# Designs tried in a protein design run: peptides against a protein of PDB entry 2N1D. Part 148

Target 1, 169 residues: chain A of PDB entry 2N1D
Amino acid sequence: EVKVKIPEELKPWLVDDWDLITRQKQLFYLPAKKNVDSILEDYANYKKSRGNTDNKEYAVNEVVAGIKEYFNVMLGTQLLYKFERPQYAEILADHPDAPMSQVYGAPHLLRLFVRIGAMLAYTPLDEKSLALLLNYLHDFLKYLAKNSATLFSASDYEVAPPEYHRKAV

## One batch from the design tools (peptide; made by RFdiffusion4, then SolubleMPNN)

Design b1_p27_4_s4 (from b1_p27_4, 11 letters changed)
Fold by OpenDDE base, seed 1:
Structure b1_p27_4_s4 (fold): chain B 169 residues (1-169), chain A 27 residues (1-27)
Amino acid sequence: as target 1 above (169 residues)
Amino acid sequence: SLLDKIRQLAEELPNRLEELIEEVAAE
């Protein structure tokens, strides 16, 4: 199996995120104040500010585009807990033409990297391409770790109302 | 393409998010 290593700084957040949703019955506030598109844009600008060549800049753009597309494809089926399903259904009804990268934020984006490794194991990538991809994914995760204080907060969650509990069974 | 394959897998594979989070927590 392809293993994507989660930085130690972010592992506790994954547990907290899980606890907030599944045990405390809270929901991440949607649409996100800082959505996935914005996070990826900030990352791209950060990398470009490091004095990259044209070739390096091209690679960053491709990585950002890939992460965005993977997120949009996987969010609904792979990155939600059962308790979040009614919220997702409401989002689809209210924003049928919006990509989920414009609705969801950092917590759900981080969940992508928990799941993407297993997905990549079923793809016909050669060893060189896979290694390169993993390097970029890990680089992005390092960026998330460096900015974790601003990207991950329990204050971005809300207690679900009683009406929601009846739908989330 | 890789994206097409990911899309296919996203629909075919079971959602193991909770299990995977537990594995991360156990590391």
Scores: peptide ipSAE 0.395, ipTM 0.893, DockQ to the pose 0.828
Fold by OpenDDE base, seed 4:
Structure b1_p27_4_s4 (fold): chain B 169 residues (1-169), chain A 27 residues (1-27)
Amino acid sequence: as target 1 above (169 residues)
Amino acid sequence: SLLDKIRQLAEELPNRLEELIEEVAAE
């Protein structure tokens, strides 16, 4: 089994995010004020500012590109709660050609790391490649934890209107 | 490619998000 360890600082947020959506029937405001693309760009710039060499910079760029693509292919089928399905359908209708990394934000990005571990267990990655990938994923999670105060806020959610509740079964 | 495999898995595997969140919270 492949396990991605979530920093202790972010575990409470995952629970709060779950509660806001499933229990309080709120929705994350879309399009996000700070989307996944922007978060990943900030991370890349952060790593570059730490004095990385060209090789290290290349590795960071590849990791960022990978996370972005993984998010885009997993969002619709793996990273949404049932209550969020009508919202997602509306996003697809209004923005059919936009990658979801330009629409969604930090909470949904964090959900990726809850799910990705089990999926990686079904990939043909060798032990060395998997270990390297996990190291980068954990490094990114540490970055999210460090910036959690600015990335995760209940104020980014809003109560779903009555007409939405009728669509959400 | 790895991305292709992830795309395939994303379509084939059941969504266990809620269960996985509960597991994370229990750690």
Scores: peptide ipSAE 0.492, ipTM 0.915, DockQ to the pose 0.843
Fold by OpenDDE base, seed 5:
Structure b1_p27_4_s4 (fold): chain B 169 residues (1-169), chain A 27 residues (1-27)
Amino acid sequence: as target 1 above (169 residues)
Amino acid sequence: SLLDKIRQLAEELPNRLEELIEEVAAE
């Protein structure tokens, strides 16, 4: 099994995110004020500012592109709680051609790393490639942890209206 | 490709998000 280690700083947020949605019946405000695309762009710029070589910069860009694509293919089927399904359906109806990385934000991006490890175990990646990928994913997670105070906030959620509850159940 | 395989798995595997979050919470 392939396991992606979540930083200890972010584990409480995953629980809070789960609680806000499933128990408090709130929804993350969409479209996100800071979407996945912008978070990944900030990460890339952060890595560039750290004085990386051209080769390392290229590698970062490839990792960013990969994370974006993984997020976009997994969001609808793997990264949503049941209560979020009506909201997702509305987003698809209103923006059928928009990549979800332009709609959703940090909480859903973090959920990707909870799920991606097990899925990578079913891919034909060789050990060296997998180890390299995992190193990049962990580096990105460290970035999220470092910026968690600005990326994750309960104020980005709102109480779902009564009519939404009827659709969700 | 890797992306194609991930896409395939995303459609075929069950959504285990809640279970996985519970596992994280238990750590």
Scores: peptide ipSAE 0.486, ipTM 0.914, DockQ to the pose 0.801
Fold by OpenDDE base, seed 3:
Structure b1_p27_4_s4 (fold): chain B 169 residues (1-169), chain A 27 residues (1-27)
Amino acid sequence: as target 1 above (169 residues)
Amino acid sequence: SLLDKIRQLAEELPNRLEELIEEVAAE
């Protein structure tokens, strides 16, 4: 199994996110005030501001594009708890052509890194390519950890209405 | 491509998010 190491600072948030939704029956407010696209853009700008060469800048852009695409293909089937399924269905109905990276935010993006490692184990990536990818993923996670105070907050969640409970459970 | 493979896996593999979060919590 390919292991993506989650920063220690972010592990408690994953638990809190899980608790808010599965036990407290809350939902992340959608569309996100700060969506995945915005987070990735901020990361790219952050990396570029640190004096990266043209080659490094190109690599960052590729990583950002990759993470965005991975998120968009995985969100609906791999990154949602059961309780979130009706919300996702509503989002699809209201925004059928919108990429989920424009709808969802930091908590769901973080979930990607919990799941993607095991999936990468099923890919034919060679050791060099995998190591390079993992390095970039870990670098991005480090960025998320550094900015966790602004990216992850329980105030971005709200109690689901009673009618939602009936179709979610 | 890697994206194509990830897309394929996303549709084929079971959703284990809750289990994986529990594993993270146990670390």
Scores: peptide ipSAE 0.495, ipTM 0.914, DockQ to the pose 0.844

Design b1_p27_5_s1 (from b1_p27_5, 13 letters changed)
Fold by OpenDDE base, seed 4:
Structure b1_p27_5_s1 (fold): chain B 169 residues (1-169), chain A 27 residues (1-27)
Amino acid sequence: as target 1 above (169 residues)
Amino acid sequence: SEQEELDKRVEEAAKALEESAAEILAE
């Protein structure tokens, strides 16, 4: 089994996100003010600013592309709590061709790393490649942790209206 | 401990996502 370790700094947010949605019946405001695409772009730029070689820059870009792809594939079926399904349905209806990385933001991106381990377990990667990928993912998570104050906020959530509650039953 | 409780809550969140995903796949 492949398990991605979540930084200690981000664990409280995972819990808060879970609580906001499932217990407090709130929804993350969509489209996100800062979407997944922008977060990944910021990370890539951050890595570039650290004086990485061209090869390292290429590797970062590939990792970013991979994270984006996995996010877009997994969001609708793997990264939503039950309460969020009507919201997702509305997003799909309004924007059927938009990648979810342009709609959703940091909280849902963080959820990816809770679920991605199970997916990676079925990927045909050798041990060395898997270890390298995990290192990249952990590096990205460290970046999220470092910038958690600006990426994660309860103010990005709002109480779902009564009509939504009826749909979510 | 506080750490154990936090980890427990994280696992609960993860489980909730898993359960949600399972329901979607069953549709």
Scores: peptide ipSAE 0.672, ipTM 0.941, DockQ to the pose 0.909
Fold by OpenDDE base, seed 1:
Structure b1_p27_5_s1 (fold): chain B 169 residues (1-169), chain A 27 residues (1-27)
Amino acid sequence: as target 1 above (169 residues)
Amino acid sequence: SEQEELDKRVEEAAKALEESAAEILAE
């Protein structure tokens, strides 16, 4: 099994996110003010601004593309708490042609890294490639931690209305 | 310890996602 280490700075947020949804019965406001696509773009630009070589820039772009793809594949089936399913169904109806990386934001992106380890365990990567990928994933998580104050906020959630509760049974 | 409690809660969150995913697969 492959385990992705979550930065200590982000662990409290994972807990708060879980609590907001499952215990407080709140929902993350969608579409996100800052979606996953924009977060990944900012990361790529951040890496570029640090004077990386073209080769390193290419590697970052590939990692970003990979994260986006995994997110879009996994969001609906792997990254939602049960309470969020009706909201997801509504999103699919309202945005049928949009990838979920354009709808969802930082909290759900962070959940990806809680779940992606199990997926990577079955990915046909050699040891060197896996180590390199993990290094990039950890680098990205460090970026999220560094910018956590602007990416994660309880104010992005709202109490689900009674009508929603009837759908979420 | 506080760290152990935090890690425990993270695992609970992860478990909840896993359980949700399992229900979807069963549908």
Scores: peptide ipSAE 0.670, ipTM 0.941, DockQ to the pose 0.878
Fold by OpenDDE base, seed 3:
Structure b1_p27_5_s1 (fold): chain B 169 residues (1-169), chain A 27 residues (1-27)
Amino acid sequence: as target 1 above (169 residues)
Amino acid sequence: SEQEELDKRVEEAAKALEESAAEILAE
């Protein structure tokens, strides 16, 4: 098992996100006002502005692309609480060809890092490559933590309507 | 401690995602 450590600053948000969805029966407003694509782009630009070499910039771009790919693959089957399934079905029906990284936002992106470790454990990466990847993932998580005040807010959630509750059995 | 309680709740959230995923795979 590969364990991705979540920054302490983001742990309370994971709990609040879980509570908002599962106990308070709220839904994250979709499409996100700031989607995963935008967050990753901001991160890449942030790294570029810090004076990275061309090779390091390339590596960041590859990491961003990888995170996006994993997110898009895992969102529907790995990153949703049961209560969110009808919402996802509606999104698929309305936007069948849209990558979920263009629809969902920071809370679901953070959930990726809770779940990605299990998948990385079975990825055929050598030890050095895996260590490098983990370093970048942790670097990205630190970025999320530094920007948590703008990326994570309970105001981005809303109470699900009664019609939705009938679908979410 | 509060830290231990926080970590416990994080784990519960993670478990809920895992359970949800397992249900999807079983469908």
Scores: peptide ipSAE 0.667, ipTM 0.939, DockQ to the pose 0.883
Fold by OpenDDE base, seed 5:
Structure b1_p27_5_s1 (fold): chain B 169 residues (1-169), chain A 27 residues (1-27)
Amino acid sequence: as target 1 above (169 residues)
Amino acid sequence: SEQEELDKRVEEAAKALEESAAEILAE
């Protein structure tokens, strides 16, 4: 099994996110003020500003592209709590051709790393490639941890209206 | 400990996602 370790700094947020949705019956405001595409772009630019070589910049871009692809594939079926399903259905109806990386934000992106390990276990990657990928994934998670104060906030959630509760039965 | 409790809650959150995913796949 491939296991992606979540930084200790981000574990409390995973719990708070879970609590906001499942216990407090709140929803993350969509479309996100800062979507996954923007977060990944900021990460890539951050890596470039750190003086990386062209080759390493290319590798970062490939990792960003990969994370985006996995997110877009997995969001609807793997990264939502049950309470969030009606919201997702509404998003699909209103924006059928939009990639979810343009709609959702940091909390859902973080959930990807809780789930991606199992998927990677079934991906035909050699040991060297897998190790390299894991290094970049952990590097990205470290970036999220460093910027957690700006990326994760309970103020990005709102109480679901009564009409929504009726849909979420 | 606080760390053990935190890890437990993270696992609960992860399990909830897994359960939700399983329901989606069953549709």
Scores: peptide ipSAE 0.665, ipTM 0.940, DockQ to the pose 0.906

Design b1_p27_5_s2 (from b1_p27_5, 9 letters changed)
Fold by OpenDDE base, seed 3:
Structure b1_p27_5_s2 (fold): chain B 169 residues (1-169), chain A 27 residues (1-27)
Amino acid sequence: as target 1 above (169 residues)
Amino acid sequence: MEDEELEERVKEAEEALEESAKELLAE
């Protein structure tokens, strides 16, 4: 098993996100005002603006592409609480051809890093490559923590309507 | 929230997410 460390600054948000969905029966507003694609693009541009070499810029772009791919593959089966499943089904019906990275936002992206470790354990990467990848993932998480005030807000959630509760278990 | 309580709550959140995924696989 591979463990990805969540920054201390983001741990309270993981708890709040969990509470909002599972205890308060709220839903994150979809489509997200700032989706995963946009967050990843901002990160890549941020790294570019810091004067990285062409090779480093290439590496960042590859990491961004990887995070996006993992998110799109894992969202529906790994990153949702049970209460969110009807919402996901509605999103698939309304946007069948859209990648989930264009629909969901920062809270669900953060959940990826809670679950991605188990997936990385089965990747055919050597020790050095895995360490490098983990360094980039932690760098990205640090970026999320630095921008947490604008990326994470309880105001992006809303109380699920009564008709939704009838669909949810 | 105290550090010890925070870590416990984080663990609960992670376990809840894992449980949700396991339930989906069982369907």
Scores: peptide ipSAE 0.599, ipTM 0.916, DockQ to the pose 0.804
Fold by OpenDDE base, seed 1:
Order: C-alpha cells, then structure tokens, then sequence
Structure b1_p27_5_s2 (fold): chain B 169 residues (1-169), chain A 27 residues (1-27)
C-alpha cells in the first residue's frame, strides 16, 4: 500500500480536526475563507517564484491539477466524518455547480493526503513516475506545514446548533 | 504530548475517517 507521510508539524492538527468534529461536535465554517483552489494557486506561485525552469513549472501545474481533481472526486465519499454529512448535503443543495475545492479549505485538504495513498495504489504508474509524484506530494505537504499557522485554526470551526444534531443521527 | 501517544491518536483519526467512508459505502 502506498502511504503518504504526514509532516510532524501537521500531525497534531489531524488530531485536533478529528476532535473538533467528532467529539466537540463542531463544523468547519463553509464556504471556506481560504479554499483549496486558493491554497493550490498559492503553492504553484510559490514554486514559480523559486526560479524553476519551464519544465519544472509544468510539473508543478500538473501536480496541482491532480491534487484538485482527487480532492473534488474524493471529498464527499472519502474525506468527511459522519457528523459532517448533513453539512455537505446542504452545500450540494446551495452550490450544485461548484467544485468542492472552491468550498472547502485546508483541514479537508489535509485529510486527502491521509486517504490518497489507497487511490494511488490502483493507479498504473511505473516506479519512477510514482516516486516523482510522491516527492511532489511531500513537497506540497511541507508547504502546508510552513504555512500551518495561517491555514489551520480552531477559530475556523463553530459549534453545531441543536437542530443540526438531529440531522446528523 | 509523547510521540507514541501522538501517533496513536493520528491512527485513531485516520481509522475514524476510514470507518465513516465504509459506512457510507454500506448504505
């Protein structure tokens, strides 16, 4: 099984995110102030500013596009705790044509990297291509870790109202 | 938090997310 290593700096956040949703019964505020599309765009621009060649720039764009696609495909079925399902249903009703990368933010994006390994295991990639992809994914995670103070905050969550609890059971 | 305790909690979070996905698939 392909497993993407989560940086040590982000591991505590995975635990906090899990606790906020499942134990404290809070919800991430949606639409996100900083959505996945914006985070990926900032990463791409960051990589371009580092003086990369045209070929390296192309590779970064492909990785960003891939991450976005996987996120949009996996969000509803793979990246939500049970408590978040009513919120997701409401988002789909209110924004039927919007990709989830424009609605959700950093916490859910981080969850992608917990689950993406299983999907990559079924992707027909040669060893060299897989190694390159993993290197870029780890590079992106390092970027998230460097910007964790601005991307991850408990203040982006709110206590779910009593009427929501009735929908979540 | 000790490194071992952190890894255990990370594992619990990952398993909870996987369980949620499995439950949805079973519906």
Amino acid sequence: as target 1 above (169 residues)
Amino acid sequence: MEDEELEERVKEAEEALEESAKELLAE
Scores: peptide ipSAE 0.594, ipTM 0.915, DockQ to the pose 0.806
Fold by OpenDDE base, seed 5:
Structure b1_p27_5_s2 (fold): chain B 169 residues (1-169), chain A 27 residues (1-27)
Amino acid sequence: as target 1 above (169 residues)
Amino acid sequence: MEDEELEERVKEAEEALEESAKELLAE
């Protein structure tokens, strides 16, 4: 089994996110003020500004593209708590052709790294390629941890209205 | 929050997410 280690700085947020949704019955405000596409773009630009070589820049772009693709594939089926499903259905109805990386934000992106390990276990990658990918994923997670104060906030959530609770039954 | 408690809560969150996914697949 492939496991992606979550930075200690982000573990409290996973708990807070879980609590906000499942216990406090709140929803992340959608569309996100800062979506996954924007976060990934900022990361790529950050890596570029650090003076990476052309080869390293290319590798970062490939990793960003991969994270985006995995997120878009996994969001609806793997990254939502049950309480969030009506919201997702509404998003699909209103934005049928929009990739979810343009709608959702940092909290759901972080959830990807909780679940992506299982998906990678079934990906036909050699050990060297897998190790390289994991290194980049951990590098990205360190970036999220470094910017956690601006990326993760309980103020991005709102109490679900009574009509939503009825739909969530 | 103590380290051991934090790890347990993280595990609970991960398990809840996994359970949600399993329920969706069963529909």
Scores: peptide ipSAE 0.595, ipTM 0.916, DockQ to the pose 0.837
Fold by OpenDDE base, seed 2:
Structure b1_p27_5_s2 (fold): chain B 169 residues (1-169), chain A 27 residues (1-27)
Amino acid sequence: as target 1 above (169 residues)
Amino acid sequence: MEDEELEERVKEAEEALEESAKELLAE
C-alpha cells in the first residue's frame, strides 16, 4: 500500500468531519459553496503564481486533472459514509450530468487522500513517477492545510431532517 | 486532545470510511 501522509493540521478536521456525519447526523451542504473544481483551480493558479517553469506548470495541471478524475470516480463508492448515501442519490438525480467535483467540497476531497493510497498501489507507475506524484499530492495537501480556515468549517454542515434519517437506516 | 488520542480517532474515521465502502460493495 502507498501511504499518503495527512498533514497534522488537517487530522483534527478528519475527525470532526467523521463526527459531524456519523455521530451528530449532519450533512455537508450541497452543492458546496466552494467545490472541488474551484479548490483545484485555485491550487493550480497558486502554483503558477509562484513562478514555476513551464514543465512544472504542466505537471501541476496533470496532477490537478488526476486528482479530479480520481475524486469523480471514487466519491460515490469510496468517499461517503453510509449516512451520506441518500444525499448522494438525490444529487445524482438532480444533477445527472454534473461531475461530483462540481458538487462536493473540501471535506470530501480530503477523504480522497485517505483512500487514494490503496488505489495508487495498483497503478502502473514506476518508482520515479510514483514518487513525483506523491510529492505533488503532499504539496497539494500542504496547500489545503494552509487554507484550512477557509476550506473547512462545521458551519457548512446542517442537521439532517427526520425524514432523512428514515432513508439512511 | 492528546496526540495519541488524535491518531486513534483519525484511525477510527478512516476505518469507518473503509467499512462504509466495503458495505456498499457487499450489496
Scores: peptide ipSAE 0.592, ipTM 0.916, DockQ to the pose 0.817

Design b1_p27_5_s3 (from b1_p27_5, 18 letters changed)
Fold by OpenDDE base, seed 2:
Structure b1_p27_5_s3 (fold): chain B 169 residues (1-169), chain A 27 residues (1-27)
Amino acid sequence: as target 1 above (169 residues)
Amino acid sequence: SAQAELDARVAEAAAALEEDAAAIAAE
Protein backbone atom coordinates (compact mmCIF):
# COMPACT_ATOMS: atom_id res chain seq x y z
CA GLU B 1 0.00 0.00 0.00
CA VAL B 2 1.13 3.49 -0.86
CA LYS B 3 0.78 5.88 2.04
CA VAL B 4 0.38 9.59 1.44
CA LYS B 5 1.34 11.50 4.55
CA ILE B 6 -0.97 14.31 5.57
CA PRO B 7 0.72 17.44 6.92
CA GLU B 8 0.21 17.98 10.64
CA GLU B 9 -1.46 21.32 9.91
CA LEU B 10 -4.22 19.56 7.99
CA LYS B 11 -4.86 16.61 10.29
CA PRO B 12 -7.14 18.59 12.61
CA TRP B 13 -9.14 19.71 9.61
CA LEU B 14 -9.81 16.15 8.51
CA VAL B 15 -11.26 15.51 11.94
CA ASP B 16 -13.28 18.72 11.96
CA ASP B 17 -14.64 18.01 8.49
CA TRP B 18 -15.71 14.54 9.57
CA ASP B 19 -17.33 15.94 12.70
CA LEU B 20 -19.16 18.72 10.88
CA ILE B 21 -20.72 16.32 8.42
CA THR B 22 -21.39 13.17 10.40
CA ARG B 23 -22.02 14.46 13.91
CA GLN B 24 -23.19 18.03 13.50
CA LYS B 25 -25.15 17.13 10.35
CA GLN B 26 -23.84 20.06 8.37
CA LEU B 27 -23.15 20.34 4.65
CA PHE B 28 -20.37 22.08 2.80
CA TYR B 29 -21.82 24.98 0.81
CA LEU B 30 -22.02 24.09 -2.88
CA PRO B 31 -21.00 25.25 -5.39
CA ALA B 32 -17.80 26.00 -3.55
CA LYS B 33 -16.69 29.61 -3.38
CA LYS B 34 -13.25 28.33 -4.32
CA ASN B 35 -13.49 25.10 -6.27
CA VAL B 36 -10.88 22.43 -6.87
CA ASP B 37 -10.08 23.77 -10.34
CA SER B 38 -9.25 27.15 -8.86
CA ILE B 39 -7.11 25.68 -6.11
CA LEU B 40 -5.12 23.62 -8.60
CA GLU B 41 -4.70 26.61 -10.88
CA ASP B 42 -3.40 28.70 -8.01
CA TYR B 43 -0.94 25.97 -7.13
CA ALA B 44 0.32 25.74 -10.70
CA ASN B 45 0.75 29.50 -10.88
CA TYR B 46 2.49 29.49 -7.53
CA LYS B 47 4.98 26.90 -8.76
CA LYS B 48 5.55 28.86 -11.96
CA SER B 49 6.25 32.03 -10.03
CA ARG B 50 8.99 30.25 -8.12
CA GLY B 51 11.19 30.23 -11.22
CA ASN B 52 10.66 26.76 -12.60
CA THR B 53 12.10 25.66 -15.91
CA ASP B 54 9.86 24.67 -18.79
CA ASN B 55 10.40 21.05 -17.92
CA LYS B 56 9.37 21.55 -14.31
CA GLU B 57 6.36 23.56 -15.38
CA TYR B 58 5.29 20.70 -17.60
CA ALA B 59 5.58 18.28 -14.72
CA VAL B 60 3.48 20.48 -12.46
CA ASN B 61 0.80 20.77 -15.11
CA GLU B 62 0.72 17.02 -15.50
CA VAL B 63 0.37 16.55 -11.76
CA VAL B 64 -2.43 19.11 -11.60
CA ALA B 65 -4.20 17.37 -14.45
CA GLY B 66 -3.80 14.04 -12.72
CA ILE B 67 -5.16 15.27 -9.41
CA LYS B 68 -8.13 16.77 -11.19
CA GLU B 69 -8.83 13.55 -13.05
CA TYR B 70 -8.62 11.42 -9.93
CA PHE B 71 -10.83 13.82 -8.03
CA ASN B 72 -13.51 13.83 -10.70
CA VAL B 73 -13.50 10.05 -10.91
CA MET B 74 -13.45 9.38 -7.19
CA LEU B 75 -15.64 12.13 -5.71
CA GLY B 76 -19.02 10.50 -6.06
CA THR B 77 -18.04 6.99 -5.06
CA GLN B 78 -15.05 7.37 -2.74
CA LEU B 79 -14.97 10.82 -1.15
CA LEU B 80 -18.46 11.38 0.27
CA TYR B 81 -19.95 10.48 3.60
CA LYS B 82 -23.38 8.89 3.42
CA PHE B 83 -24.97 12.06 4.77
CA GLU B 84 -23.71 13.96 1.72
CA ARG B 85 -25.33 11.69 -0.87
CA PRO B 86 -28.59 13.64 -1.28
CA GLN B 87 -26.58 16.82 -1.82
CA TYR B 88 -24.49 15.08 -4.45
CA ALA B 89 -27.61 13.84 -6.22
CA GLU B 90 -28.96 17.38 -6.33
CA ILE B 91 -25.68 18.65 -7.76
CA LEU B 92 -25.75 16.01 -10.50
CA ALA B 93 -29.31 16.95 -11.39
CA ASP B 94 -28.60 20.68 -11.48
CA HIS B 95 -25.16 20.46 -13.12
CA PRO B 96 -25.11 17.27 -15.20
CA ASP B 97 -22.24 18.33 -17.45
CA ALA B 98 -20.03 19.98 -14.86
CA PRO B 99 -17.00 18.14 -13.52
CA MET B 100 -17.06 17.87 -9.76
CA SER B 101 -13.77 19.76 -9.61
CA GLN B 102 -15.79 22.83 -10.57
CA VAL B 103 -18.34 22.26 -7.83
CA TYR B 104 -16.53 20.99 -4.75
CA GLY B 105 -13.73 22.65 -2.80
CA ALA B 106 -10.77 22.16 -0.50
CA PRO B 107 -12.30 19.84 2.13
CA HIS B 108 -13.31 17.22 -0.41
CA LEU B 109 -10.01 17.65 -2.23
CA LEU B 110 -8.19 16.89 0.99
CA ARG B 111 -10.23 13.71 1.38
CA LEU B 112 -8.81 12.58 -1.96
CA PHE B 113 -5.36 12.34 -0.43
CA VAL B 114 -6.68 10.14 2.34
CA ARG B 115 -8.02 7.69 -0.25
CA ILE B 116 -5.66 8.02 -3.22
CA GLY B 117 -2.93 5.88 -1.68
CA ALA B 118 -4.96 2.72 -2.05
CA MET B 119 -5.69 3.57 -5.67
CA LEU B 120 -2.03 4.20 -6.46
CA ALA B 121 -1.18 0.76 -5.14
CA TYR B 122 -2.93 -0.72 -8.17
CA THR B 123 -1.41 1.71 -10.66
CA PRO B 124 1.34 0.24 -12.85
CA LEU B 125 4.03 2.80 -12.07
CA ASP B 126 7.73 2.13 -11.85
CA GLU B 127 9.54 3.11 -8.68
CA LYS B 128 10.96 6.30 -10.14
CA SER B 129 7.64 7.49 -11.48
CA LEU B 130 5.89 6.69 -8.23
CA ALA B 131 8.51 8.53 -6.22
CA LEU B 132 8.16 11.60 -8.42
CA LEU B 133 4.40 11.50 -8.15
CA LEU B 134 4.51 11.19 -4.38
CA ASN B 135 6.92 14.09 -4.16
CA TYR B 136 4.53 16.30 -6.08
CA LEU B 137 1.54 15.13 -4.08
CA HIS B 138 3.33 15.97 -0.86
CA ASP B 139 4.40 19.28 -2.32
CA PHE B 140 0.81 20.07 -3.16
CA LEU B 141 -0.35 19.07 0.32
CA LYS B 142 2.26 21.39 1.77
CA TYR B 143 0.79 24.14 -0.38
CA LEU B 144 -2.66 23.38 1.02
CA ALA B 145 -1.25 23.53 4.53
CA LYS B 146 0.39 26.87 3.82
CA ASN B 147 -2.93 28.28 2.64
CA SER B 148 -5.14 26.41 5.09
CA ALA B 149 -6.47 29.58 6.72
CA THR B 150 -8.19 30.61 3.50
CA LEU B 151 -9.05 27.15 2.20
CA PHE B 152 -10.54 25.47 5.26
CA SER B 153 -13.20 27.06 7.45
CA ALA B 154 -16.15 25.78 9.41
CA SER B 155 -18.05 28.84 8.17
CA ASP B 156 -18.22 27.17 4.76
CA TYR B 157 -20.59 24.62 6.27
CA GLU B 158 -24.26 25.04 7.10
CA VAL B 159 -26.70 23.07 9.17
CA ALA B 160 -28.77 20.83 6.91
CA PRO B 161 -32.49 21.60 6.99
CA PRO B 162 -34.91 19.10 8.54
CA GLU B 163 -36.24 17.99 5.16
CA TYR B 164 -32.71 17.02 4.15
CA HIS B 165 -32.40 14.67 7.11
CA ARG B 166 -35.35 12.67 5.85
CA LYS B 167 -33.60 12.12 2.52
CA ALA B 168 -30.30 11.19 4.13
CA VAL B 169 -31.54 8.32 6.32
CA SER A 1 -0.58 11.56 23.96
CA ALA A 2 -2.24 14.39 22.11
CA GLN A 3 -0.55 13.37 18.87
CA ALA A 4 -1.63 9.77 19.25
CA GLU A 5 -5.19 10.86 19.91
CA LEU A 6 -5.18 13.10 16.85
CA ASP A 7 -3.84 10.33 14.65
CA ALA A 8 -6.45 7.96 16.02
CA ARG A 9 -9.24 10.39 15.22
CA VAL A 10 -7.88 10.91 11.71
CA ALA A 11 -7.87 7.17 11.25
CA GLU A 12 -11.43 7.00 12.51
CA ALA A 13 -12.56 9.66 10.06
CA ALA A 14 -10.80 7.82 7.24
CA ALA A 15 -12.41 4.54 8.26
CA ALA A 16 -15.86 6.12 8.29
CA LEU A 17 -15.30 7.49 4.81
CA GLU A 18 -14.13 4.09 3.62
CA GLU A 19 -17.16 2.41 5.16
CA ASP A 20 -19.52 4.84 3.48
CA ALA A 21 -17.71 4.37 0.17
CA ALA A 22 -18.15 0.63 0.48
CA ALA A 23 -21.85 1.12 1.13
CA ILE A 24 -22.12 3.30 -1.96
CA ALA A 25 -20.38 0.63 -4.02
CA ALA A 26 -22.89 -1.93 -2.79
CA GLU A 27 -25.88 0.07 -4.02
Scores: peptide ipSAE 0.628, ipTM 0.935, DockQ to the pose 0.834
Fold by OpenDDE base, seed 5:
Structure b1_p27_5_s3 (fold): chain B 169 residues (1-169), chain A 27 residues (1-27)
Amino acid sequence: as target 1 above (169 residues)
Amino acid sequence: SAQAELDARVAEAAAALEEDAAAIAAE
């Protein structure tokens, strides 16, 4: 098993997110005010501003592309609680060709890092490549933690309406 | 401890997500 460590700053959010959806029966507002694409772009720009070499910039871009790809592949099947399925179905029906990284935001992106470890364990990466990837993933998570006040908010969730509950039963 | 409790709750959230993912896969 490949373990991706979640920063302590973000652990409470994972719990709150879980609670908001599954117990309080709320939904994250979609489309996200700040989607995954935007978050990843900001991260890449942040890394560039830190005086990295061209090679480091290239590596960051590759990591960003990888995270985006994994997110888009995994969102619908791996990163949703059951209560969120009707919402996803509606999004998929309205935007069948849109990458989910353009629709969903930080909370669902964070869920990726809870689930991605198991997938990486079966990815044919050499030890050096895996270590490098993990370093970048942890670096990105630290970036999320640093910006958590602007990326994660319970105010981005809304109480699901009665008609939604009928679909979710 | 508070840390242990937090980690336990994170584990619960992760387990719920995994369970729901399995249910989604069964659709």
Scores: peptide ipSAE 0.627, ipTM 0.935, DockQ to the pose 0.838
Fold by OpenDDE base, seed 3:
Structure b1_p27_5_s3 (fold): chain B 169 residues (1-169), chain A 27 residues (1-27)
Amino acid sequence: as target 1 above (169 residues)
Amino acid sequence: SAQAELDARVAEAAAALEEDAAAIAAE
């Protein structure tokens, strides 16, 4: 199994996110003020600003594209707590053609890295390519950790209204 | 230890997400 290590700075957030949704019955405000696309773009620009070679820049872009793709594929089926499903259904109904990377934000993106390891285990990558990918994923997670104060906040959640509770199982 | 407790809670959150994902898949 492919293991993606979560930075220590982000571990408490995973717990808080879980608690906010499942115990506090709150929902992340959608559409996100800062969506996944924006976060990935900022990361790419950050990497480019550090004087990377053309090849390295190209690799960063591919990694960003890959993360985005995985997120968009996995969000609805792999990255939601059950309580969030009615919200997701509403998003799909209102924005049927919008990629979820344009709707959701940092907390759900972080959840991807909890789940992506299993997906990568089934990806036919050679060891060298996989190692390189993992390095970039960890680099991205480090970026998230460095910017965690602006990316992760309980204020981005809100208590689900009573009518939502009636829809949520 | 505090670290062990944190890791355990992270694992619990991850497990809950996995469980809910499985439930979504089964629906």
Scores: peptide ipSAE 0.627, ipTM 0.935, DockQ to the pose 0.855
Fold by OpenDDE base, seed 1:
Structure b1_p27_5_s3 (fold): chain B 169 residues (1-169), chain A 27 residues (1-27)
Amino acid sequence: as target 1 above (169 residues)
Amino acid sequence: SAQAELDARVAEAAAALEEDAAAIAAE
């Protein structure tokens, strides 16, 4: 089993996110003010500014592309609590061709890293390649932790209206 | 410990997400 370690600074947020959605019956405001695409772009630019070589920059871009792809594939089926399904259905109806990385934000992106480990376990990567990938994923998570104050906020959630509760059976 | 409790709650959140994913897959 491949396990992706979550930074300690982000662990409380995972719990709060879970509580906000499943217990307090709130929804993350969509479309996100800062979507996954922008977060990944900021990370790539951050790495570029740190004086990476061309090869390192290329590797970062590949990692960013990979994270985006996994997110877009997994969001609807793997990264949503049941309570969020009606909201997702509405998003699909209104924006059928939009990648979810342009709609959702940091909280759902963080959920990816809770689930991605199991997916990577079935990926045919050699030990060296897997280790390198994990290093980049952990590096990205460290970036999220450093910027957690601007990326994660309970104020980005709102109480679901009664009409929504009727749909969320 | 406080750390153990936090880790347990994270695991619980992860398990809930997995459970809901399984339910979604069954629909």
Scores: peptide ipSAE 0.627, ipTM 0.935, DockQ to the pose 0.814

